# Peptides against a protein of PDB entry 6IDX, part 19

Target 1, 380 residues: chain A of PDB entry 6IDX
Amino acid sequence: KELAKLSADVTFATEFINMDGIIVLTRLVESGTKLLSHYSEMLAFTLTAFLELMDHGIVSWDMVSITFIKQIAGYVSQPMVDVSILQRSLAILESMVLNSQSLYQKIAEEITVGQLISHLQVSNQEIQTYAIALINALFLKAPEDKRQDMANAFAQKHLRSIILNHVIRGNRPIKTEMAHQLYVLQVLTFNLLEERMMTKMDPNDQAQRDIIFELRRIAFDAESDPSNAPGSGTEKRKAMYTKDYKMLGFTNHINPAMDFTQTPPGMLALDNMLYLAKVHQDTYIRIVLENSSREDKHECPFGRSAIELTKMLCEILQVGELPNEGRNDYHPMFFTHDRAFEELFGICIQLLNKTWKEMRATAEDFNKVMQVVREQITRA

## One batch from the design tools (peptide; aimed at target 1 R88 L98)

Design b1_p12_4_s3 (made by RFdiffusion4, then SolubleMPNN; from b1_p12_4, 4 letters changed)
Fold by OpenDDE base, seed 5:
Structure b1_p12_4_s3 (fold): chain B 380 residues (1-380), chain A 12 residues (1-12)
Amino acid sequence: as target 1 above (380 residues)
Amino acid sequence: MPLKLPSFEPAL
């Protein structure tokens, strides 16, 4: 207890570390010796002192043994651990993950996000906060392959559902620390879109061109069996498709693939358009046909609007940026849907189309409409 | 009226 309090002082910490005091603390944890009266209280103070000593940055986190890591991970993975030990163990693991890639690798072998989810199903918001903080640390430090796997995992849906039900919809006000961790998780989740946002369309890729063709098919041939696509690309058919791509509001209506060569938003805009067309088909068809039937130059160019809206949403959500320690603004929306970005896009494209009509906009007003839409999104 | 993003409060 006194050691834990004194360990906050840098002068004491320096002298205690110089006396190998931190090694003594690590060995106490490594021993796992439950034989002491008040073991839980003693251990909680030992872990506090260890954290406070390490927070001075005098000793590298790489000094810790695999046995120490296993003991700390064991306190997090056990179903009945003292809350004070659990909290400090989560914080130690977070610090280890953040400070050492070698420790991240070892910790990622000993614990899973699924185990950490159990610590969200509690009435203690501090435990919930440290559990999310550790999840965030693991997600931040994960290699790209593992980050994508973490994102696609059933664990993420379950994590989002549990956060929604036990944290956001909890009978308690969200503290600043929890709000920050929810913000961090949101940022890290949307940073997975960075790859697609920075992926240029290859105009020669047939599969990518087939997506653009599918957008046309869904909009204009929705009742037509895709099997009846007449095989011969007659000049009349090419001219028809050029007209269809113009009605879809592509800037390059001759070769719409060229509209997706700019990054950001690259292929992410095409992904959003395809998602809208497949998941919200009636909304997509309505937006396209309402504008394609206009001869008054008040048509909202869907293709151009979808691209610029995707870019705008990436900017608003700070896709590809690191979480800021001073921020605590999270959107509950992003915890409700598996495809939250694409659903947000689907809402915002309808807002854009409505705003365009209300403004009686033309193609010359495009940037003004986008500015108004940005203000509407950022004030919501 | 600014379209408030639907508050993802489910209508109770």
Scores: peptide ipSAE 0.022, ipTM 0.558, DockQ to the pose 0.019
OpenDDE base, seeds 1, 2, 3, 4: peptide ipSAE 0.020, 0.022, 0.017, 0.022; ipTM 0.568, 0.577, 0.573, 0.586; seed 1 fails the geometry check

Design b1_p12_5 (made by RFdiffusion4)
Pose (drawn by RFdiffusion4):
Structure b1_p12_5 (pose): chain A 370 residues (1-223, 234-380), chain P 12 residues (1-12)
Amino acid sequence: KELAKLSADVTFATEFINMDGIIVLTRLVESGTKLLSHYSEMLAFTLTAFLELMDHGIVSWDMVSITFIKQIAGYVSQPMVDVSILQRSLAILESMVLNSQSLYQKIAEEITVGQLISHLQVSNQEIQTYAIALINALFLKAPEDKRQDMANAFAQKHLRSIILNHVIRGNRPIKTEMAHQLYVLQVLTFNLLEERMMTKMDPNDQAQRDIIFELRRIAFDAETEKRKAMYTKDYKMLGFTNHINPAMDFTQTPPGMLALDNMLYLAKVHQDTYIRIVLENSSREDKHECPFGRSAIELTKMLCEILQVGELPNEGRNDYHPMFFTHDRAFEELFGICIQLLNKTWKEMRATAEDFNKVMQVVREQITRA
Amino acid sequence: SVKLASIEPALS
């Protein structure tokens, strides 16, 4: 108890650390008996002292043994133990992950997505905060080529709806540190879109060109002489600036292939809305048609700018858009809503092709005021 | 009680 008190003082901590005092603590956790059942209070003070001592930055986090790591991960992976032990255990794991790629790799193997998510379902906001913090730390430290798989795994176990039901709509008001973790989670989530945003279409890749052909087919085949007239104009009546080679329009980065993903999502998941938008504007040879392809690419880019896809998380922000915690595919759903808004605003302005940038500005103002 | 760790090592 006394050690937990004094370890926050650097003057004391240095003395204790210079006698390998941290090893006394780690050895106790590694091999001490009945710690959770008979000595939980002592164990809580031990973990408090350990974290306080490590927070002075005198020694590397890489000093910790695999045995110590496993024991701490064990306290998190178990059917919940004492709240004080769990809080400090989650905090120790977060610090290990943030401070070492090696520790991240070992910890990622010792704890499951389901075990972490289950700690969000406790009524204690600090436990919830550290659970989200550990999740954020794993995302921050995951190799670029593993982060997407981790996101899918957390999504399949309902991380989003658990946060929505147990944190955002929970009884306890969200305090500043929890709000900060939600902000970081949202930033990391949006940043999963960044690679596709910056990926150019290969116009010479037939498989990619066939995706655009399929987009056009879904809409034009919902319309006969009128259908024929649409196809004679290649991709003009789908609204692409490059009428004959629309794949070239997807070399603009941002938004790149993310725009294609959004269009395909709208066509497949919301086929009626996609067909309505395209057919209202595919036989219009007055200058008043809203060009779908050009509008979708620019809207995708605008949404990426509004939502700050690619921005790094920082210490000064605690903001988040709560509606993104209400749908597994909220970004794509937002695209669909905004493309309908864009078409409504276009018609309200009796807009022509020359008005394209003006309409996009009004849409930007509409979305950002909402 | 304990503090939350900074994300700065992960961003560096």

Design b1_p12_5_s1 (made by RFdiffusion4, then SolubleMPNN; from b1_p12_5 with S1M I7F E8Q)
Fold by OpenDDE base, seed 2:
Structure b1_p12_5_s1 (fold): chain B 380 residues (1-380), chain A 12 residues (1-12)
Amino acid sequence: as target 1 above (380 residues)
Amino acid sequence: MVKLASFQPALS
């Protein structure tokens, strides 16, 4: 107890470390000897002293043994009565993951996200905060190949639902520390879009061109019986598609694939357009047909608007940026839906189309409309 | 601070 309190002092910490004091504390944890009547209290103070000493940055986290890691992971993975031991064990694991890639690998083998989700289903917000912090640390330090798997896992949908129901909709005010961890989780989740945001369309890729053709089909052929596809010659078909791509509001109506070669937003804009067309088909068709029937120079170019809106949403959500320690602005709406980014796009494209009409905009006003829409989204 | 809270009713 006194050691844990004194370990916060840098002068005491320096002298205690010089006396191999940390090695003594690690050996106490490694021994696992439950023989003492006050073992739980002694262990809680030992873990507190260990954290406070390590926070001075005098000793490398790489000094810890695999036995120590397994003991700490055991306190998190097993049903434990002592809340104080659990809190300190979560914090130690977070610090290990953040400070050492070698410790990350060992911890990722000993602990699952599923075990950490159980610590979110409690009334103690500090335990919930440290559990999310450890999830965030594991997600941040995961190699790129494993980040996508961690994100696509049924674990993320479940994690989102548990956070929504037990943290955000909980009976307690969210503290600043929890708000920060929710912000970090949100940033890390949206950073999974970075690959698609930075993927250029290949104008020669047939599979990617087939998606653009599907957007055209949904907009213009959805009412046409597939039996009446006129066998008209290859040239009439090319001229027809060029007209359709112009009506869809692509900048390059001859080869719309060229509009997706700019990164950001690259292929992510096409993913959003396809999501809108398939999931919100009536909304998509309405927006396209309303602008395709105009000949008054006040047409809202859907294709161009969708691309620039996707880019704007990536900028607003800071896609590809690391989380900032000074921020705690999370959005509860992103915990309500699995495809919250695409749903946000679907709302914002309708807002853009409305704002374009209200402003009586032309193609020359495009950047001005986008600025107004940005202000509307950021004030909303 | 983007107050995206106004879009919550449409996503609920």
Scores: peptide ipSAE 0.010, ipTM 0.483, DockQ to the pose 0.026
OpenDDE base, seeds 1, 3, 4, 5: peptide ipSAE 0.007, 0.008, 0.008, 0.008; ipTM 0.485, 0.461, 0.422, 0.441; seed 1 fails the geometry check

Design b1_p12_5_s2 (made by RFdiffusion4, then SolubleMPNN; from b1_p12_5 with A5S I7F)
Fold by OpenDDE base, seed 3:
Structure b1_p12_5_s2 (fold): chain B 380 residues (1-380), chain A 12 residues (1-12)
Amino acid sequence: as target 1 above (380 residues)
Amino acid sequence: SVKLSSFEPALS
């Protein structure tokens, strides 16, 4: 207990480290020896002293043994661990992950996100905060391939549901530290969109062109009985498609694929359009057909609007940016749905279409509409 | 501070 207090002093820490004192603390953890009276209290103070000593940055985190890592991971993965030990173990693992890529690799082998999710179901907000902080650290330090796997995992759906039900909808005020960790998790989750945001469409890729064709089919052919496909010649068909792509509001109605060659938002805009068209088909068809039937130059160009809106949402959500220290502005809605970005796009495209009509906008007003929509989204 | 709380998708 006194050692844990003294370990916060840099002078004491330096002297204690010079006497190999930190090695003695690590060996106490490694031994797992429960023979002493008040073992749990002693261990909690040992872990506190270890953390405080390491926070001085005098000793590299890489000095820790695999046995030490396994013991600390054991305190996080085992049921019925003392809350004081659990809290310190989560904090130590977070610090290990943040300070060493080698330790990250070892910890990622010993601990699953599923084990950390169990610590979110408790009534202790401090434990919940450190559990999310460790998840965030693991997510931040993961290589890109593993980040995508973490994103696609059933574990993330479960994580969002547990956070929503046990943290956000909890009967307790969210503390600043928890709000920050929720913000960090949100930013790291949206950064998974960066790849798609920076992916250019290949105008020669048939599979990518088939997605654009599917958008056309859903908008214009969904009500057409398959019997009425007139066997009209390939040229008339191409001319019809150019008209349809104009009605969809693409800038390049001859080759809509060219609209997706700019990054950002690249293919992410096409993903959003396809999601809207498949998941919210009635909304998609309504937006497209409402504007395609106008001859008054007040048509809202859906394709262009969807691209620029996707880009705007990426800018608002800071896609590709690292989480900032001191920010705590998380959005509870992003924990309510697995496809929260695409759902946000679906809400915002309706807002854009409404705002366009209310403003009686023309193509010349496009940037002004987008500015008004940005203000509406950011004030909401 | 984007209060996207107003855009709660109706949990169906």
Scores: peptide ipSAE 0.010, ipTM 0.437, DockQ to the pose 0.025
OpenDDE base, seeds 1, 2, 4, 5: peptide ipSAE 0.009, 0.012, 0.009, 0.006; ipTM 0.507, 0.457, 0.469, 0.450; seed 2 fails the geometry check

Design b1_p12_5_s3 (made by RFdiffusion4, then SolubleMPNN; from b1_p12_5 with A5P I7F E8S)
Fold by OpenDDE base, seed 5:
Structure b1_p12_5_s3 (fold): chain B 380 residues (1-380), chain A 12 residues (1-12)
Amino acid sequence: as target 1 above (380 residues)
Amino acid sequence: SVKLPSFSPALS
């Protein structure tokens, strides 16, 4: 107990480390000897002293043995561990993951996000906070292939559901530290969009071109029997499609694929448009048709608006950026929707379309409308 | 009216 308190002092820590004191603490954990009187209390103080000593940065985290890691991971994975031991074990694992890629690899073999989700199903907000913090650390340090595995729709849905039900809808106010961890989890999850945001459309990729054609089909052919496509020559069809792509509000209405060659937002804008068209078809068709029927220069260019809105949402959500310390602003929608980004896009594109009408905007006002929409999104 | 989802206010 006194050691745990004194370990917060850098002068004491330096001298204690110089006396190989930290090695003694690691060996106490590694021994796993439950036969000691007051084992739980002693272990809790040992783990506190170890953490406080390591936080001085005097000793590399890489000094810890695989046996130590297994013991700490064991305290997290066992269902009947003292809350005080569990909390400190989660904090130690977080610190190990954050400070060493080698330790991340070893820890990722010993624990799963599924095991950590069990620690969210408790009334103790501190345990919940440290469990999310460790999930966030694992997500941050995971290689891209493992981040995608962690992003598995089932695991993510379960995690979001548990956080929603046990943390956000809990009977207790969310503390600043928990709010920060929820923010971090949100940022790290939206960072999975970075690949698509930075993917340029290939104008020669037929599958990508077929998506743009599907957007046209959903907007203009949804009520038209494909039999009534007038059998007139290939040129009239090309001219018709050019008109349709103009009505869709693409900048390059001859070759809409060119609008998706800019990164950001690249293909992520096309993904959002396709999601809107398939999942919110009535909303999509309404937005397209109400603007496509206008000859008064007050048409809102859907295609251009969708691209620039996707880019704006990526900027607002800081896609591809590391989480900032001290931020605790999380979006509840992230925990309520499986496709939160695309649903946010679907809300914001309707807001944009409304704002465009209210402003009586023309194509010259485009940037001004986008600025007003940005302010509306960031104040909500 | 499109309702934007509210951000949870930072508890001060």
Scores: peptide ipSAE 0.020, ipTM 0.456, DockQ to the pose 0.027
OpenDDE base, seeds 1, 2, 3, 4: peptide ipSAE 0.013, 0.009, 0.007, 0.007; ipTM 0.462, 0.449, 0.457, 0.438; seed 3 fails the geometry check

Design b1_p12_5_s4 (made by RFdiffusion4, then SolubleMPNN; from b1_p12_5 with I7F E8Q)
Fold by OpenDDE base, seed 2:
Structure b1_p12_5_s4 (fold): chain B 380 residues (1-380), chain A 12 residues (1-12)
Amino acid sequence: as target 1 above (380 residues)
Amino acid sequence: SVKLASFQPALS
């Protein structure tokens, strides 16, 4: 107990480490000897002293044994562990993951995200905070190939639902530390969009061109009986598609795929447009037809607007940026829906279309409309 | 802090 208090002092920590004191603490954890009447209290103070000593940065985290890691992971995976030991064990695992890639690999083999989600269902906000912090650390340090696997849609849905119901909608005020961890989780979740944001469309890829053709089909052919025979000559078809792509508000009416070659937002803009067209079809058709039937130079170019809005949303959400220390601004809305980014796009594209009409904008006003829309989104 | 949750009522 006194050691745990004194370990916060850097002068004491330096002398204690020079006496190999930290090695003695690690061996106490490794032994797992439950025979002492006050073992739980002694262990809680041992883990506190270990954390405080390691926080001075004098000793490398790589000094810990695999036996130590297994004991700490065991305290997190076992259901009948004292709250005080669990809290410190979560914090130790977080620090190990953040400070050592070799320890990350070992810890990722010993614990599952499912075990950490169980610690979110408790009433103790400190345990919930350290459980999210460890999830965030694992997500941050995961290799690129495993980040998507950790982000498995079912695990994310479950994690999101548990956070929403047990943390955000909990009967307790959210502390600053929890708000920071929710911010970090949100940033790391949106960073999964970075690949699509940085993916250029290939104008020669037929599968990608078929998505653009599907956007045209949903906007203009959804009411037309399939009986319109494929027999109109190839040139008349090309001229028809060029007109349709102009009505959709693409910048390149001949080859709309060229509008998606700029990164950011690359293919992510096309994903948002396709989501809107399939999930909110009536809203999509309304926006397209309202602007395609105008000949007054006040047409809101849907395709261009969708691309620039996707880019703007990526900038607002800081997609591809690392989480900043001291930021605590998380959005509860993103915990309410599985496809919250695409739903946000669907709301914001309607706001953009409304703002364009209210401003009586022309193509020359495009950047001014986008600035007004940015201010509206960021003040909400 | 962007209160994006406040936008849903204004578009209904």
Scores: peptide ipSAE 0.012, ipTM 0.458, DockQ to the pose 0.022
OpenDDE base, seeds 1, 3, 4, 5: peptide ipSAE 0.007, 0.007, 0.007, 0.006; ipTM 0.443, 0.446, 0.433, 0.438; seed 3 fails the geometry check

Design b1_p12_6 (made by RFdiffusion4)
Pose (drawn by RFdiffusion4):
Structure b1_p12_6 (pose): chain A 370 residues (1-223, 234-380), chain P 12 residues (1-12)
Amino acid sequence: KELAKLSADVTFATEFINMDGIIVLTRLVESGTKLLSHYSEMLAFTLTAFLELMDHGIVSWDMVSITFIKQIAGYVSQPMVDVSILQRSLAILESMVLNSQSLYQKIAEEITVGQLISHLQVSNQEIQTYAIALINALFLKAPEDKRQDMANAFAQKHLRSIILNHVIRGNRPIKTEMAHQLYVLQVLTFNLLEERMMTKMDPNDQAQRDIIFELRRIAFDAETEKRKAMYTKDYKMLGFTNHINPAMDFTQTPPGMLALDNMLYLAKVHQDTYIRIVLENSSREDKHECPFGRSAIELTKMLCEILQVGELPNEGRNDYHPMFFTHDRAFEELFGICIQLLNKTWKEMRATAEDFNKVMQVVREQITRA
Amino acid sequence: LPVPKLSPLPSF
């Protein structure tokens, strides 16, 4: 108890650390008996002292043994133990992950997505905060080539709806540190879109060109003389600036292939809305048609700018858009809503092709005021 | 027991 008190003082901590005092603590956790059942109070003070001592930055986090790591992960992976032990265990794992790629790799193997998410279902906001913090730490430290798989795994176990039901709509008001972790989670989530945003279409890749052909087919085949007239104009009546080679329009980065993903999502998941938008504007040879392809690409870019895809998380922000915690595919759903808004605003302005940038500005103002 | 402090975000 006394050690937990004094370890926050650097003057004391240095003296204790210079006698390998941290090893006394790690050895106790590694091999001490009946710690959770008979000595939980002592264990809580031990973990408090350990974290206070390590927070002085005198020694590397890489000093910790695999045995110590496994024991701490064990306290988190178990059917919940004492709240004080769990809180400090989650905090120790977060610090290990943030301070070492090696520790991240070992910890990622010792704890499951389901075990972490289950700690969000406790009524204690600090336990919830550290659980989200550990999740954020794993995302921050995951190799670029593994982060997407981790996101899918957390999504399949309902991380989003659990946060919505147990944190955002929970009884306890969200305090500053929890709000900060939600902000970080949202930033990391949006940043999963960044690679596709910056990926150019290969116009010479037939498989990619066939995706555009399929987009056009879904809409034009919903319309016979009129259908033929649409196809004679290649992709003009689908609204692409490059009428003959629309794949070139997807070499603009941002938004790149993310725009294609959004269009395909709208066509497949919301086929009626996609067909309505395209057919209202595919036989219009007055200058008043809303060009779908050009509008979708620019809207995708605009949404990426509004939502700050690619921005790094920082210490000063605690903001988040709660509606993104209400749908597994909220970004794509937002695209669909905004493309309908864009078409409505276009018609309200009796807009022509020359008005394209003005309409996009009005849409930007509509979205950002909402 | 005090509530542990949250670790800061890493350098990018």

Design b1_p12_6_s1 (made by RFdiffusion4, then SolubleMPNN; from b1_p12_6 with S11E)
Fold by OpenDDE base, seed 2:
Structure b1_p12_6_s1 (fold): chain B 380 residues (1-380), chain A 12 residues (1-12)
Amino acid sequence: as target 1 above (380 residues)
Amino acid sequence: LPVPKLSPLPEF
């Protein structure tokens, strides 16, 4: 207990480390010997002193043994561990993951996200915070190939439901530390959109063109029996599609794929449009047809608007940026739905279309409408 | 241009 208190002092820490004191603490954990009266209290103070000593940055985290890692991971995976030991074990694992890629690899073999989810179902907010912090550390340090697998585990309705019901909707105020970890988890989850945001459309790829053609089909052919394949010559069909792509509000009416060559938002804008068209078909058709029938130059160009809105949402959500330690602004909304980004897009595109009408905007006012919509989104 | 009143985003 006295050692744990004194370990916060840098002068004491330096002297104690120079006496190989930290090696003695690691060996106490490695021994695992439950033979002492007050073992749990002694272990909790040992782990506290170890953390406080390591926080001075005098000793490398790579000094720890595989036996030490297994003991600490064992305290996180076992159901009957003292809360004080569990809290410190989660914090040690977090620090190990953050400070060493070698330790990350070993820890990722010893613990699962499923085990960490069990620590979110408790009434202790500190345990929940350290469990999310360790999840975030594992996500941040995961190789790119494994990041998508972790993402799929986060996109699992289960983890989001547990966070929503046991953390966010808990009968207690969210502390700053928990709010920060929820923010970090949100940022890391949205950074999965970066690949699609930075993917340029190939204007010559037929499969990518077929997605744009599907947007056209859903908007204009959804009521037409597939039996009316117009047997009219190939040139009349090309002229017809150019008109339809104009009505969809693309900038390039001849080849709308050119509008998706800008990164950001690249293919992510097309993904959002296709999601809207398939999942919210009535809303999509309404927005397209309402603007396609206008001859007064007050038409809201859906295609251009959807691209610039996707880009704006990526900027607001800071897609592709690392989490900032000074931020604690999380959106509870993103824990409610599997496709929360696409659902947010679907709400914001309706807001944009409404705002365009209320402003009586023309194509010259486009940037002013987007500025008003940005203010509406960021103040909500 | 008339700036519309800021309406909050609907809660999900």
Scores: peptide ipSAE 0.032, ipTM 0.700, DockQ to the pose 0.015
OpenDDE base, seeds 1, 3, 4, 5: peptide ipSAE 0.032, 0.032, 0.031, 0.032; ipTM 0.692, 0.682, 0.696, 0.694

Design b1_p12_6_s2 (made by RFdiffusion4, then SolubleMPNN; from b1_p12_6 with S7P S11E)
Fold by OpenDDE base, seed 4:
Structure b1_p12_6_s2 (fold): chain B 380 residues (1-380), chain A 12 residues (1-12)
Amino acid sequence: as target 1 above (380 residues)
Amino acid sequence: LPVPKLPPLPEF
């Protein structure tokens, strides 16, 4: 207990570390010996002293044994552990993951996100915070392949539902520390969109052009069987598609693929359009046909609007930026849906289309409409 | 251009 208190002092920590005192603490954890009276209390103070000593940055986290890691991971993975031990064990694992890629690899083998989810199903907000902090640390330090797997685990209705029901919709105010961890989790998950945001469309890729053609088909040929691939496009058919791409509101009516060569938002805008067209087909068709049937110069260009809206959403959500320590602003909507970005796009494109009408906008007013829509989204 | 009233984002 006194050691745990004194370990916060850098002078004491330096001398204690020089006496190999930290090695003695690690060996106490490694032994796992429950034979001592007050073992749980002693262990909680041992883990506190260990954290406080390591926080001085005098000793590398790589000094810890695999046996130590397994003991700490055991306190997180086992049910019915003392809350004080669990909290410190989560914090130790977080610090290990953040400070050492070699420790991350070992910890990622010993614990699962599923085990950490169990620590979200509690009334203790501090335990919930440290559990999310460890999830965030694992997510941040994961290789790209495993980062997508962790995102899939976050996109799993279970983790989102648990956060939503036990944290966000809990009968208690969210503390700043929890709000920060929810913000970090949101940022790390939206950063997975960066690749698509920075991917240019290849105007020569047939598969990518077929997606644009599918957008046209869904909007204008909804009753036509997709099996009627219109054979070798006569010049008349090319001219027809140019009209359809104009009605869709692309800037390049001849080759809409050129509109997706700008990064950001690159292919991410096409992904959003395709999601809207497939998942919210009635909304998509309504937006397109309502603007395509106008001859009053008040047509909202869907294609251009969807591209610039996707870019604007990436800017608002800071896609590709690292989380800031001082931020605690998270979007509860992100925890309600697995495709939350595409759903946000689907809401915001309807807002844009409405705002365009209310403003009686023309193509010359495009940037003014986008500025108003930005203000609408950022104040909501 | 009339500035439209801000609809709140739907609380999901």
Scores: peptide ipSAE 0.028, ipTM 0.658, DockQ to the pose 0.016
OpenDDE base, seeds 1, 2, 3, 5: peptide ipSAE 0.027, 0.021, 0.026, 0.026; ipTM 0.650, 0.636, 0.628, 0.646

